# Designs tried in a protein design run: peptides against a protein of PDB entry 4CIC. Part 108

Target 1, 148 residues: chain A of PDB entry 4CIC
Amino acid sequence: KVSTKGHYGVQAMFDLAQHFGEGPVSLKSIAERQGLSEPYLEQLIAVLRKAGLVKSVRGAQGGYILAREPRDIKVGDIIRVLEGPIAPVESVSQDDPEHSLKFDFSVTKSVWEKVKKSIEEVLDSITLADMLKDAEEAQMAQGYMYYI
Target 2, 147 residues: chain B of PDB entry 4CIC
Amino acid sequence: KVSTKGHYGVQAMFDLAQHFGEGPVSLKSIAERQGLSEPYLEQLIAVLRKAGLVKSVRGAQGGYILAREPRDIKVGDIIRVLEGPIAPVESVSQDDPEHSLKFDFSVTKSVWEKVKKSIEEVLDSITLADMLKDAEEAQMAQGYMYY

## One batch from the design tools (peptide; made by RFdiffusion4, then SolubleMPNN)

Design b2_p20_3_s1 (from b2_p20_3, 12 letters changed)
Fold by OpenDDE base, seed 5:
Structure b2_p20_3_s1 (fold): chain B 148 residues (1-148), chain C 147 residues (1-147), chain A 20 residues (1-20)
Amino acid sequence: as target 1 above (148 residues)
Amino acid sequence: as target 2 above (147 residues)
Amino acid sequence: EKEILEGDILELVEGDEIAE
């Protein structure tokens, strides 16, 4: 589930990626730019910080920075940190063999496992650096449309 | 979102696939085999029937059958019928160019669009026939573990 | 607008928890 947490977490991390190398960014500025409530963002950033994706910088010009380069942070990493493992297949205890119901459950489960794996592969294929590049390309495309 | 509705819809359709060619299956029997409430299953089957994935057979031995062969029904077809289009990209009106916020939104949206596309591709790659085959293979594997 | 896209992908993944 890319929850609202996952979505906003990716947005917040992307904002930090856009400012990577420019120094610490305040939560207030991120919240304003991303249309997030500051208290909600504080919760997200706390989790991301604990997971080592974000660093806190103290001082009058303090704030947050990415803990790693944008290329070293996958969208999948952000999602796993915020939401936990993408659908842990809770090991339903295989113990009761008798009812025909269990086979049907296993096959349907395999469908969802394939979906899960596909989601993971996609999210793990996208870095914050890829997102930055996509943003730059989009800006260039918009800039060209205004000059025509 | 494969909602509970999508999940149970796939289960119900899979049950009908397992009985394909054996004649009509009662909703009661599907509900019992799949651990579903009969009233909930009635709602699912009504939608699936309207979409032409299931046929109703009338009579004393009436019930439901797949409207098409299991190989001609994708999991994606079932999900789209029950849940609608997998996340319609609501065309956010592109009109207000000025605020930097719109670019960030577009990039994050593209991530989710990629995820959506991947989900669709997976679900469209799996038919009820594939599920039947997987079930048979699983039964064979279990049978071999008991010997 | 934000709510629909988030909801759909989320439900696909959460659907696994309701089967317990």
Scores: peptide ipSAE 0.079, ipTM 0.810, DockQ to the pose 0.154; fails the geometry check
Fold by OpenDDE base, seed 3:
Structure b2_p20_3_s1 (fold): chain B 148 residues (1-148), chain C 147 residues (1-147), chain A 20 residues (1-20)
Amino acid sequence: as target 1 above (148 residues)
Amino acid sequence: as target 2 above (147 residues)
Amino acid sequence: EKEILEGDILELVEGDEIAE
């Protein structure tokens, strides 16, 4: 799963990326823009902060900022922080002694490991900066459709 | 999810591939070899049969066979049958009018669509014949470690 | 633990259903 946690984590990080350089963003404002509950977002941000992807800024205009530039944060980094390592297909319990079962499990496992690797490669190929660029391009495309 | 359903479906289909050309395999024997409950396997096989991936053979030595050669069945075919189309990221309900929310959802959606596409490409690149070959290679490698 | 990983990879794929 991009767990609901991973999905919303990417959304929250993307929101912070959109405001990167503008100063701290309040959790309330992120929650409102991303359709998230503030308590849920607080939990996500706590994890992301602990992992060093987000920083808390104190003060009257306090809130959160990205701890690194958007180009230096991969989607894969966010997912790994929130979901843990895309765990290798944990070996089905080796305990059933019949050799044939173990073998079938190994081949099936290799399929899922290939899928996992593919997911990791995709997620590691996408940065928050790439997402920002895609957003800008989409917005421009929409804007041009309104001016025609 | 390779739902438990997809996972076990691939296992069941692989078991049938291992016995391809040997005649019908009983659900009981598949269930025993794959560590599945027979009732659960029956449900999987029913879906796979309806999709034309498996055939039922009647008689005293009846059971199930692959409906096609192992090389003509992709893992992706099995998964699509059991789980349905890897659903495109269902558009989170477009109903919230604020433009910014829609946009953020579109970009995030594109990330997951890329992931989906990558998974589909992987699963469509693997046939039951490829799995059989990998199994044979692994078995040979184990056999050579014992001499 | 093992079922979670396979489930997680595919739930990544099915991530669309979690938004319902």
Scores: peptide ipSAE 0.076, ipTM 0.806, DockQ to the pose 0.150; fails the geometry check
Fold by OpenDDE base, seed 4:
Structure b2_p20_3_s1 (fold): chain B 148 residues (1-148), chain C 147 residues (1-147), chain A 20 residues (1-20)
Amino acid sequence: as target 1 above (148 residues)
Amino acid sequence: as target 2 above (147 residues)
Amino acid sequence: EKEILEGDILELVEGDEIAE
């Protein structure tokens, strides 16, 4: 599962992308649009800011902006910041120390490594700019359905 | 994360694949080889059996066998049986009913659907027979390093 | 080298079966 953290992180970043070039967006406005609690969003934005994907703007019109253009932010970049490296298997090693998995599960591990690589490739192939384009296309398609 | 359930399920199925054609394998022997508790393995095997991926054999030489040839069992089939449909995102909809996600997050959803599809394609491209072949190749490579 | 947040993607695979 993409964590709730990753999911909401991508939503928040996408919201910022939709407002890119319009100036700072308040956390409250993002939270309202994305259906997130403001405290939860504050935590996400703090991580994204620390990673340099988001910038805070101070002042009466303060808020947050993307630190880079939407085309320069991959979905994979957002996920790696929020969730760390995309790993397909929980290291079974932490929970049951007594069962020393004696067998180098190299073959089973290779399956999960293939899954990981595939996820990474997908997420690294999608930018916030691609998402914006998809949103515009979807809106146009909806708009055409209302006028017909 | 692939759940511990999915991970160990694939391990157990792979163990059965390694013994395919040799007759029934006891849960105890699988548990010992795979480093699993026997009670946990019993639960996994029960699910896999119900789904028709594993068969139980009764008698003194009783145990479990694959219900199909290793080439006819995809890793994706095992995962779907143990974990259900591969969903990339927890449906945010269940936990907080009050936040009616008003916005059709169609665009963000499409990202996760692409991830899902990619995972499914990978897992459906790998059979237990492919895993057996990879294991043989790995053993041969290790054998060559000892010389 | 920050440890890859391995955990969350694999939870994707577990979650669907509990609802039936």
Scores: peptide ipSAE 0.078, ipTM 0.809, DockQ to the pose 0.300; fails the geometry check
Fold by OpenDDE base, seed 2:
Order: structure tokens, then sequence, then C-alpha cells
Structure b2_p20_3_s1 (fold): chain B 148 residues (1-148), chain C 147 residues (1-147), chain A 20 residues (1-20)
């Protein structure tokens, strides 16, 4: 499970990416477009803002913008901000004295570390700009399906 | 999170792999070695047995064995049995009519599908035999540090 | 010391049952 938090955080950031350069977007508009409750989105945006991924703009046209260009924001950056460091496989407490158990735990841990690394590599390989491109390609593909 | 279920399932299967060819292993002994409750292990083993990854042996030396060689059991096989198919990203219900939302959901979904695929590839690349080898290598490395 | 159960990575992959 991408935590609901991670999932919606990526959606909210993607919405901001789609509007990048158009000026500030209201939380209400993001919430409506992404099917999120406004209060939930406020919490997400607060975290993302504190991490410097989002900026708040004040005034009559106030709202939020990406703090960086979409190409400079990885999905991995969003997830790390919202979920924390992809939790290192909690060190099974070293304290169980029987050497054999420690060893078995180490091997199993190594499997999950490989999985973690793989996830990180994938998420760090995808930017909001990549997502924008994928969206454009999918829209074009849908457009072509209607003309056939 | 590898579900606690997946984690402990892999541990239990790895324990059985370490004893592969030595005969049946009791649930009690696995539970003790892996720091699992015996009742919890019974539930895991029941699922693994039903999936054909583990066999029960009856008798005085009764217990469990791997149903296949360690090289023929992927970590991915264990996880799929215990957790089910790595849940397709729950299809956000298609029913929201606004086309734009569906599209945005599709792109976000594709990210998670890529993550899922990557996890599957990793888990399918690791066998219990690979884990046994890694264990042997780590034991050798520890032995050299004491010397 | 709360054992951060390895479950977080798969929880990232397992779709939270959006409560209907």
Amino acid sequence: as target 1 above (148 residues)
Amino acid sequence: as target 2 above (147 residues)
Amino acid sequence: EKEILEGDILELVEGDEIAE
C-alpha cells in the first residue's frame, strides 16, 4: 500500500505540476479535482510546504505553487517527505544472544533491503515532469482512439 | 511494510530451507528459532501448505518440510501465497465522471504499477537457495572477523 | 525500542482499503 498519504500527496503534487506556471492554485480546486477532502489536503500541503516542495502565495489570487520545477521534483522526494525515510527495515533488536537467530534475521533483512532499494530507485527515477509527459501521451492516445 | 505475515512467512520458509533434506521440522522448533508464536506459525504454515509450498509429515518425527527444493521457491512465491497477488493498486472507482480526474488517476496509478512491478521483479529474483547462500557467506564473514 | 516492522514497504504497495 502506498499509504493513502503518499498516494494523495503524489496526486496533489501532480495537480500542482499540471498548473505550474499558471499561478497559484487554491486548495479547494485541488481537492475538487483530486477527489480529496479539503481538510486532508491542507494537512498534506502543510507537510509538503514545510519540506520546501510547495510554496504558498498570499493575496486575492492566493494558493499554492510548486516550489521547484516539475523536473526537479521526484516522486521519491514526495514520498520521503510524507512518509519519512522509507523506514529502514527496523533493525531487529541485536539483543537476542543466539548467534543463529541473528544470522537468519540478517538474511531476511537483506531481502527487504533489496526491495526497499528497488522502490527507491523507481520512485527516484520518476519526476513530476515525467508524469506530465505520461499524461500528455495518454490524452493523445485517447484522442486517437476516438478517431478510429 | 512487508506485512508481518509476509516477513514471518519468509522467515519460516527460510528456516525450513536451512533444514531441507534433514527431515521434518516441528512447528515448535521453527517458532523457537524464528521468534514466532506457535499459533501464529500454525496459521502461516496452513496457508503455505495449502498453496503447496510446504508438506506435512505425519508420525513420531512428524512436522513440516519444503514441498520443493529451495532453488524452486522464490520469495515472490511465498509473498503471493501469503498476501495474495500484490494488490493491484485499488482501482480508484472509475465512477467519477469528470474525464480529467480519471486521467490524473491513471498517471498516478502507473507510478504505483511501476513500483509494484519492481517489487515483483526483486522478489521473483530471490530464491530460498539464494538466501541460504547469503547466510553461508555471512557466517563465513563473521568467522573471519573473529579471527 | 519499537521494532519498526518491515511491513511499511509492502504497506506502501498494498492499497489501503479505501473504506467504502
Scores: peptide ipSAE 0.090, ipTM 0.812, DockQ to the pose 0.144; fails the geometry check

Design b2_p20_3_s2 (from b2_p20_3, 12 letters changed)
Fold by OpenDDE base, seed 4:
Structure b2_p20_3_s2 (fold): chain B 148 residues (1-148), chain C 147 residues (1-147), chain A 20 residues (1-20)
Amino acid sequence: as target 1 above (148 residues)
Amino acid sequence: as target 2 above (147 residues)
Amino acid sequence: EEEILEGDALELVEGDEIAE
């Protein structure tokens, strides 16, 4: 599962992609459009900015912009920044030392590595530009339904 | 991520696959080999049994067996039984009614659906028999390093 | 009342424990 953080991070980045080239977008406007709390969005944007996916613009018309073109940002890049490496299995916390005989069955590990690789391949195959295109196609399809 | 439940469930099912055809395996022996608590394993096995992936054998040499051949049990079958449908995104609990304007952006949903499909395809492509084969190959490779 | 361990949906991402 993509965490709530990853999900909302992709939504926020997609909102910035939709406004790419229009200038800086305020956190408030992103929060309103995406149904996010502004404080939560501030945390997400801080991480994304630190990773160089987002830029902050100062001034009265300040806000945030994508640091790269939408075609140069993969969904996988966003997820890795927000969530770290895609781990297919929850790391069983090392806290219980007695269950130390984690037979890390090389075979079960290999199953999860295959899952990981498959997720990475999918997320790295989708850019913000692909998402923009899909949104445009969906809007056109809806527009055609209103004109019929 | 596969939950701890899914992870340990696959381990327990794999242990039963390794002993397939040898008769019933005790929960204690599975727990010892897999580094699981017996109470936790009992819960996993209860779910797997209810789903018809495992059978209970009664008697002095009682225990558990796979209900099907290892080739007829996919990893995806085990995960679906233990965790339910593979959801690529955590369902944000509906508990905060005010954030109701989840613009479930059809586009972001489609990304997660692609991820879901990819996970399902991988997990449905791997059987317990494939895992047994991989284990045998790994054991052979280790045996060759000792030589 | 046996707490039915709710099917922990596949968390692919480590839940940051939001510190209370």
Scores: peptide ipSAE 0.027, ipTM 0.789, DockQ to the pose 0.086; fails the geometry check
Fold by OpenDDE base, seed 1:
Structure b2_p20_3_s2 (fold): chain B 148 residues (1-148), chain C 147 residues (1-147), chain A 20 residues (1-20)
Amino acid sequence: as target 1 above (148 residues)
Amino acid sequence: as target 2 above (147 residues)
Amino acid sequence: EEEILEGDALELVEGDEIAE
């Protein structure tokens, strides 16, 4: 599962991709369009900025922009920045020795590694540019349904 | 991520697969081999039994067996029984309206649906029989490194 | 306390604890 953080992070990055080339976008405007709280979005953007996926622009018309073109940002890059390495199984906290995954059975581990690899391949196959294209195709399809 | 429940459930089902055809296996013996608490394993087995993946055998030599052959049980079947439908995104509990995924943006949803589908395809492609075969191959490979 | 093993849906990524 992608966490709420990963989900909202991809939404925020997609909003910035939709405005790519139009100049800086305010956090307020992103929050309004994506249905996010501005404080929560500030935390996400701070992490994304530190990772070099987003740039801040200062001034009266300041805000945020993508640091790279939408085609050069994978969904997998966003998720890895916000959530760390894609883990297929929750690491039982080492602190409870009774519930520690003591038996990392090699065969069961291989199942989870296959799941991990599959998720990574999917997320690394999708760019923000692919998402923009999918959005345009969806809008065109909705426009045609109003004329029938 | 697979929960601890899903992880241990697959381990317990795999242990039962390794003993398939040998008769009933006690929960105590599964718990010892898999490093699980017996009470925790009882909860997992109760769910798996209710779903018809495991059968209980009564008597002094009673215990549990797989309800179907290892080839007829997918890892995906075990996970769906223990954890429900594979969800790509954590459902923010509806109770906190501030953190509710209010904007199910269609394009972002499509990304998560692709992830979900990929996970389902992987888990539905692996049976307990495939896991048994992989274990045998791993044991053979370890035996050859000692010569 | 019966630890109801709530069927935690497949969480692929650790939820950051929402800092209250």
Scores: peptide ipSAE 0.026, ipTM 0.786, DockQ to the pose 0.094; fails the geometry check
Fold by OpenDDE base, seed 3:
Structure b2_p20_3_s2 (fold): chain B 148 residues (1-148), chain C 147 residues (1-147), chain A 20 residues (1-20)
Amino acid sequence: as target 1 above (148 residues)
Amino acid sequence: as target 2 above (147 residues)
Amino acid sequence: EEEILEGDALELVEGDEIAE
């Protein structure tokens, strides 16, 4: 699962990517555009800042910017920062020691590890720049549908 | 994430696959081997039975069997039966109408759809027969480490 | 209380339990 935290984190980072090069963006403006509560966004931004994905800019027009170019930030980077390692299965607290057939657990575990790897590969294949491009293409497609 | 239900459902189905051709397996024996509560397993088996993945056998040696050969049951089939469609993101109840920038939601949605598709492809690529083979190979590898 | 493992779909997004 990508948590709500991961989902909104990607949205917030994408918003910052859309404004990359335009200067600092206020948390309020991100919150309004992405439909996030400002307090929730503050928490996300704090984590993202600590991880070096976002920078705070001080001043009258202060706010936040991406710390790197959109092409240098993968969705996987954002998710790992916010959620940690991608877990394909909710950790069933395997703390019940009596589950004697360790072997069957290994085979099922391998299935979930394959799923994990697949998720990681997908998320690491998508940058914020790719998302920007996809957005532009979608906007162009919608614009052309209105002119026909 | 695969839910606990999906996880245990795959375990239960794998247990039935290991005993495929040996006759019906009791829920109790599956529960004991897989470390599941019998009541929980009953719920899983009920769903799997309704979906036609498992059959109930009546009699003194009654129990459950796979309804199809292990090669004809994908992990994805089990997950879809137990969990429904693989949702990559919890549907944030998009019911808040004021989220005006529908567009940004479309791009992020596309990311999660790609993740979904990738999960589906993986789970649909793995059969219970593949899992049986992997188990046999792992057992052989362990056996060779002891000799 | 038997944690009803609600068979939520392969939700890739875990709902953050907002700790109330």
Scores: peptide ipSAE 0.028, ipTM 0.787, DockQ to the pose 0.104; fails the geometry check
Fold by OpenDDE base, seed 5:
Structure b2_p20_3_s2 (fold): chain B 148 residues (1-148), chain C 147 residues (1-147), chain A 20 residues (1-20)
Amino acid sequence: as target 1 above (148 residues)
Amino acid sequence: as target 2 above (147 residues)
Amino acid sequence: EEEILEGDALELVEGDEIAE
């Protein structure tokens, strides 16, 4: 599962992608459009900015922009920044020594590695540009339904 | 991420696959081999039994066996039984109305559906028989390193 | 209190809240 953090991070980045080339977007406007709390969004944007996916613009017309073109930002890049390495199995917290995954049977590990690889491949195959295109196609399809 | 429950469930099912055809295996012996607590394993096995992946054998030589051949049990079947439907995004708990995923933008949902499908395809492509084969191959490879 | 939004690692499986 992608965390709520990853989910909202992708949503916020997608909002910035939709406004790419229009200039800086305020956090308030992103929060309002995406249904996020402004404080939560500030935390997400801070991480994304530190990772170089977002740029801050200062001034009265300040805000945030994508640091790269939408085609140069993968969903996988966003997820890795927000959540770290994709781990297919929950790390059993170190604190319960009795439930230490002692038998890291190589075979079960291999299953989870295959899952990990598959997730990475999918997330790395989707860019913000692909998402923009999908949104445009969906809007066109809905527009055609109103004319029928 | 697969939960600890899913992980240990696959491990327990794999142990039963390794002993398939040898007769019933005690929960105690599975727990010892897999490094699981016996009470935790009892809960897992109860769910797996209810789903028809495991059979209970009664008597002095009682225990558990796979209900099907290892080739007829996918890892995906085990995960679905233990964890339910594979959900790529955590369901935001209903209780915080402010954090309700109001903007179920069809586009973000599509991303997660692609992830879900990919995970399902992988897990449904791996059987317990495939895992047995991989284990045998790994043992052979290790055996050759000692020569 | 900085609510550390614990980076919920991609949990495919909801942890069963063991209801006490």
Scores: peptide ipSAE 0.026, ipTM 0.793, DockQ to the pose 0.370; fails the geometry check

Design b2_p20_3_s3 (from b2_p20_3, 12 letters changed)
Fold by OpenDDE base, seed 3:
Structure b2_p20_3_s3 (fold): chain B 148 residues (1-148), chain C 147 residues (1-147), chain A 20 residues (1-20)
Amino acid sequence: as target 1 above (148 residues)
Amino acid sequence: as target 2 above (147 residues)
Amino acid sequence: EASILEGDILELVEGDEIAE
């Protein structure tokens, strides 16, 4: 699973990307727009801030902004921050003594490592700017469907 | 998660692939070699059998065999059988009325759909025969390190 | 640690049944 953390983290970051250049966004407004609890979002934002993906702005119109441009934030960056390093398949070194078990485990591990690599490549190929573009294209497509 | 089911299912199928052509393998022997509980393996094998990936052989030397050659079974086939169709991200049609929420959900959904597609492509690119070959190569490499 | 990634990857594949 992209943990609920990863999923919601991407949503929160995407919300901030949509408002990039408009000034700071309140956690409350993000939570309302993304259907997240404010306390949960606060935890996510704290992690993202610590990782340097988000900045807090103080003042009467305080809130949060992206720390970098949307084009400079990959989905993979967000996921790595929230999930941690995609832990290499911990070899369940079940010391099962028989040589055969270790070998079978190695082969199956290699399958999952290939899957992991593929996921990383996909997530690293998508930026918040790409997501913004996709959203704009989808909105335009919907707008055209309403005018037809 | 490749659910524990998917993971262990691939292991069980790989074990059967290693013994392909040698006759039926007992669930007990698979369970012992793969570090699985026999009851759990029985559940997995039941699903795999129903899907036509495994056959049961009756008799004194009864057990299970692959229903197809290892080259004709993709890892993706095993996962789809055990996990079901990778459910399209059911659009949580949370009828959240505000237009903005639906749109954000659609974009994030597209990211996960791309991830899903990539996983499917990888899993469909690997057969049990490929896994057998990789195992042989790894054994040879280990054998050369010991000499 | 590794089990989480395999699990997470597969959960990604299966789609989050967002626990209602």
Scores: peptide ipSAE 0.126, ipTM 0.800, DockQ to the pose 0.154; fails the geometry check
Fold by OpenDDE base, seed 4:
Structure b2_p20_3_s3 (fold): chain B 148 residues (1-148), chain C 147 residues (1-147), chain A 20 residues (1-20)
Amino acid sequence: as target 1 above (148 residues)
Amino acid sequence: as target 2 above (147 residues)
Amino acid sequence: EASILEGDILELVEGDEIAE
C-alpha cells in the first residue's frame, strides 16, 4: 500500500481538482464522495493546507480549494507532503549495540535507492490534471456503454 | 520500507551469492554476517527454499546454496517470493456495506498500478550478479581511498 | 496479497532519509 494516508490524500486532492473553479467544497462533501471519515480527512487537509497545496475559504459557503491549478500539482507533491520524502529503507534501530556489525550493505541500499528514484519519477510525471483527463476519458467510455 | 522481510531476504540471498561456488554456508554464518537473528533467517530461507531459489545441503558441511546462478536470480524474483506479487493498492476491506459508494476511483488505482509497474521493472532489471559487481566496484573504490 | 506491496513500497521510500 501507498500508506493509507498517501492513498486517501491523493483521493481528497483529486476530489478538490474535480471541483476546481466551482468554489469551495466542504470537508463533509469530500468525505462522503471519497468514502473517508471526516475526522481523518480533516487531518489530511490540515497537512495539505500547511504545505500550501490547499486553501481554506471562510464563511457560510466556505470550505477548501486547491491552492494551485490541477496541472501544477503532481501526485509526487501530494505524497511528499503527506509522507515526507519518499525515503529509502529505514536502517534498523540503533538500540542493540553489540550486533553493530551492520554491514550497511551499500549495495542493498543502492537497490532501494533505484526503486525510490523510479517511484519518484512516476509520481512526478502525473498531475491532478492528468488524473482529471483520465477520469473524463473513463466516464466517456462508460457513457458510450450505456448508450449502446 | 521494503518490508523488513524483503530487505533481509535480499541481504540473505546476496550473502549466498557472495559465497556461490564455495559450497554450502550455514544459517549461523549468514545471520552473523548480515546482522540477522538466526530464527528470522530460518523463516526467510524456508520460504526461499520452497520457492526454489535456495537449496539445502545436508551433512557436517551442510547448509544452504543458491539454487541458480546469481545472474539468473532477479531482485524482483526474491521480492515476489517473500512478499507475493507486487500488488497494487488493496481495496479497503469489504466489511462496511453501507458506505459501499466506494467510488473505486479507477483513476487513483491507475496511478498506483503505474507505480507498481515501475517498481517491478526496476527490481526485475537487477540480478544478484549485478549486486555482486556493484559490491566489487565499491570495495575497489574504498581500497583506492586508503592508498 | 495486494496490501503488502503498497505499504512496503512507501516504507521503502521513506526509511533512509531519517538517518541523516
Scores: peptide ipSAE 0.128, ipTM 0.806, DockQ to the pose 0.102; fails the geometry check
Fold by OpenDDE base, seed 5:
Structure b2_p20_3_s3 (fold): chain B 148 residues (1-148), chain C 147 residues (1-147), chain A 20 residues (1-20)
Amino acid sequence: as target 1 above (148 residues)
Amino acid sequence: as target 2 above (147 residues)
Amino acid sequence: EASILEGDILELVEGDEIAE
């Protein structure tokens, strides 16, 4: 599973991308649209804000905005912020010094590293702008199906 | 994380690949070499056997062997057997007919589908024979560093 | 509801023990 955190983080960021240029969006409105609990969203937004992906605007019309343009935010950036660096398979270096010298050339580790790299490449290839475009194209395709 | 099941399944299959052509290997010996609990390995091997990736040999020198050559077993085959088809996001078709027409074009779903496809492509590109080759190359490289 | 598929892929990648 994409961590629930990663999934909801991408959803929240995508919601902010859809409203980019319209001004600050309240957490309540994002939570309502995305089906998220407001407290959970507050935690996500706090992390995203600290990472500089989101900005808070103060005032009566305050809320949150993307800190950068949608084209300048990769899905990979969001995931890395929320999940941290996809930890390399922590070699359980059990510090048993005597067994330490087995260069556990874990051929299996190399497989998982290849998988990790592939995931990173995919997530880094997708921006919030790409997601917006995909949403627009899908909406257009649906609109055409209703008119046929 | 690759499921612990997928990880250990690949390890067990790789152990069998290393002994391919040498005859049947006991579960106990695999468990000892791979640092797996024997009961856990028994469960994995049962699934892998049912899927036709492993064969059991009966007798005093009985055990398990790969059912196919290492080159004919992809890592993806092992993972699919152990984890099942990475279930597509079951659209919770909540049969509420009125809300059913929202083509929940979950743009987010498409992102994860791309990730899934990429993982499958990687895992399907790696055979047990490739893993054996990588192990041999690494062993050779280490041997040269000691001389 | 977090799609089951997304869960499985990341369980593969992150290996977080989903606490039951």
Scores: peptide ipSAE 0.121, ipTM 0.802, DockQ to the pose 0.161; fails the geometry check
Fold by OpenDDE base, seed 2:
Structure b2_p20_3_s3 (fold): chain B 148 residues (1-148), chain C 147 residues (1-147), chain A 20 residues (1-20)
Amino acid sequence: as target 1 above (148 residues)
Amino acid sequence: as target 2 above (147 residues)
Amino acid sequence: EASILEGDILELVEGDEIAE
């Protein structure tokens, strides 16, 4: 599982992207559409807001909006905000002090660093605008399947 | 963290690769070098053996060897054996039956499928032979820093 | 804190059956 945080964070941000330009969206409405608990979503939105990816709008029609255009928000930006910097593999260098064979697991570390880099590249290549486009294409494809 | 299983599995397989052609290696010696508990390593090796990546050798000098040459074992093969098929993102389609908004999170699923594919491609591009080469290069670089 | 992303992404890849 993408961390439940990352997965739901991307879903929540995607929901906000789908409503971008329509005004503020209530947390309740996002929670209902995304199948999230409202308290959990509130925590996610608080983090995303602090990072400047989401804005809170006050008033009777208050709620949340994307702080930037969907094209200016990468999936990687969302994930980094929610999950922190992709920690380098904490080398569990258990400094077991006595057995000094620092097998510099530099090689295994290098494998995971390559994996990490690849993930980052993929996530940084996808914007919320790309996701919106993919959703539209999927809807059109479904619509055409009903007309055939 | 690569699952503790995946990480330690790759380390154990890499240890066996470093000793490839030298004969069987005891689980105890692998455990000591890799900083693993012997019981945990025994579980990993059992899975790897069942998958045909490792062979058990019987006798006084018994132990384990790679079942194939290091060049014929991908990191991806090790991970798939230890962790199973990279499960498609279990769409927690919690069939909450009542709220039928099957938001076909097909789009979010697609993002994670792309990530999965990228990881698989990376892991399938790295063999134990590549890891051996990288280790040799790192040792040479360290040796040159001391000179 | 930063260790979670790698863990979770790898859990995604590794299909650790979260015990039902």
Scores: peptide ipSAE 0.126, ipTM 0.807, DockQ to the pose 0.223; fails the geometry check

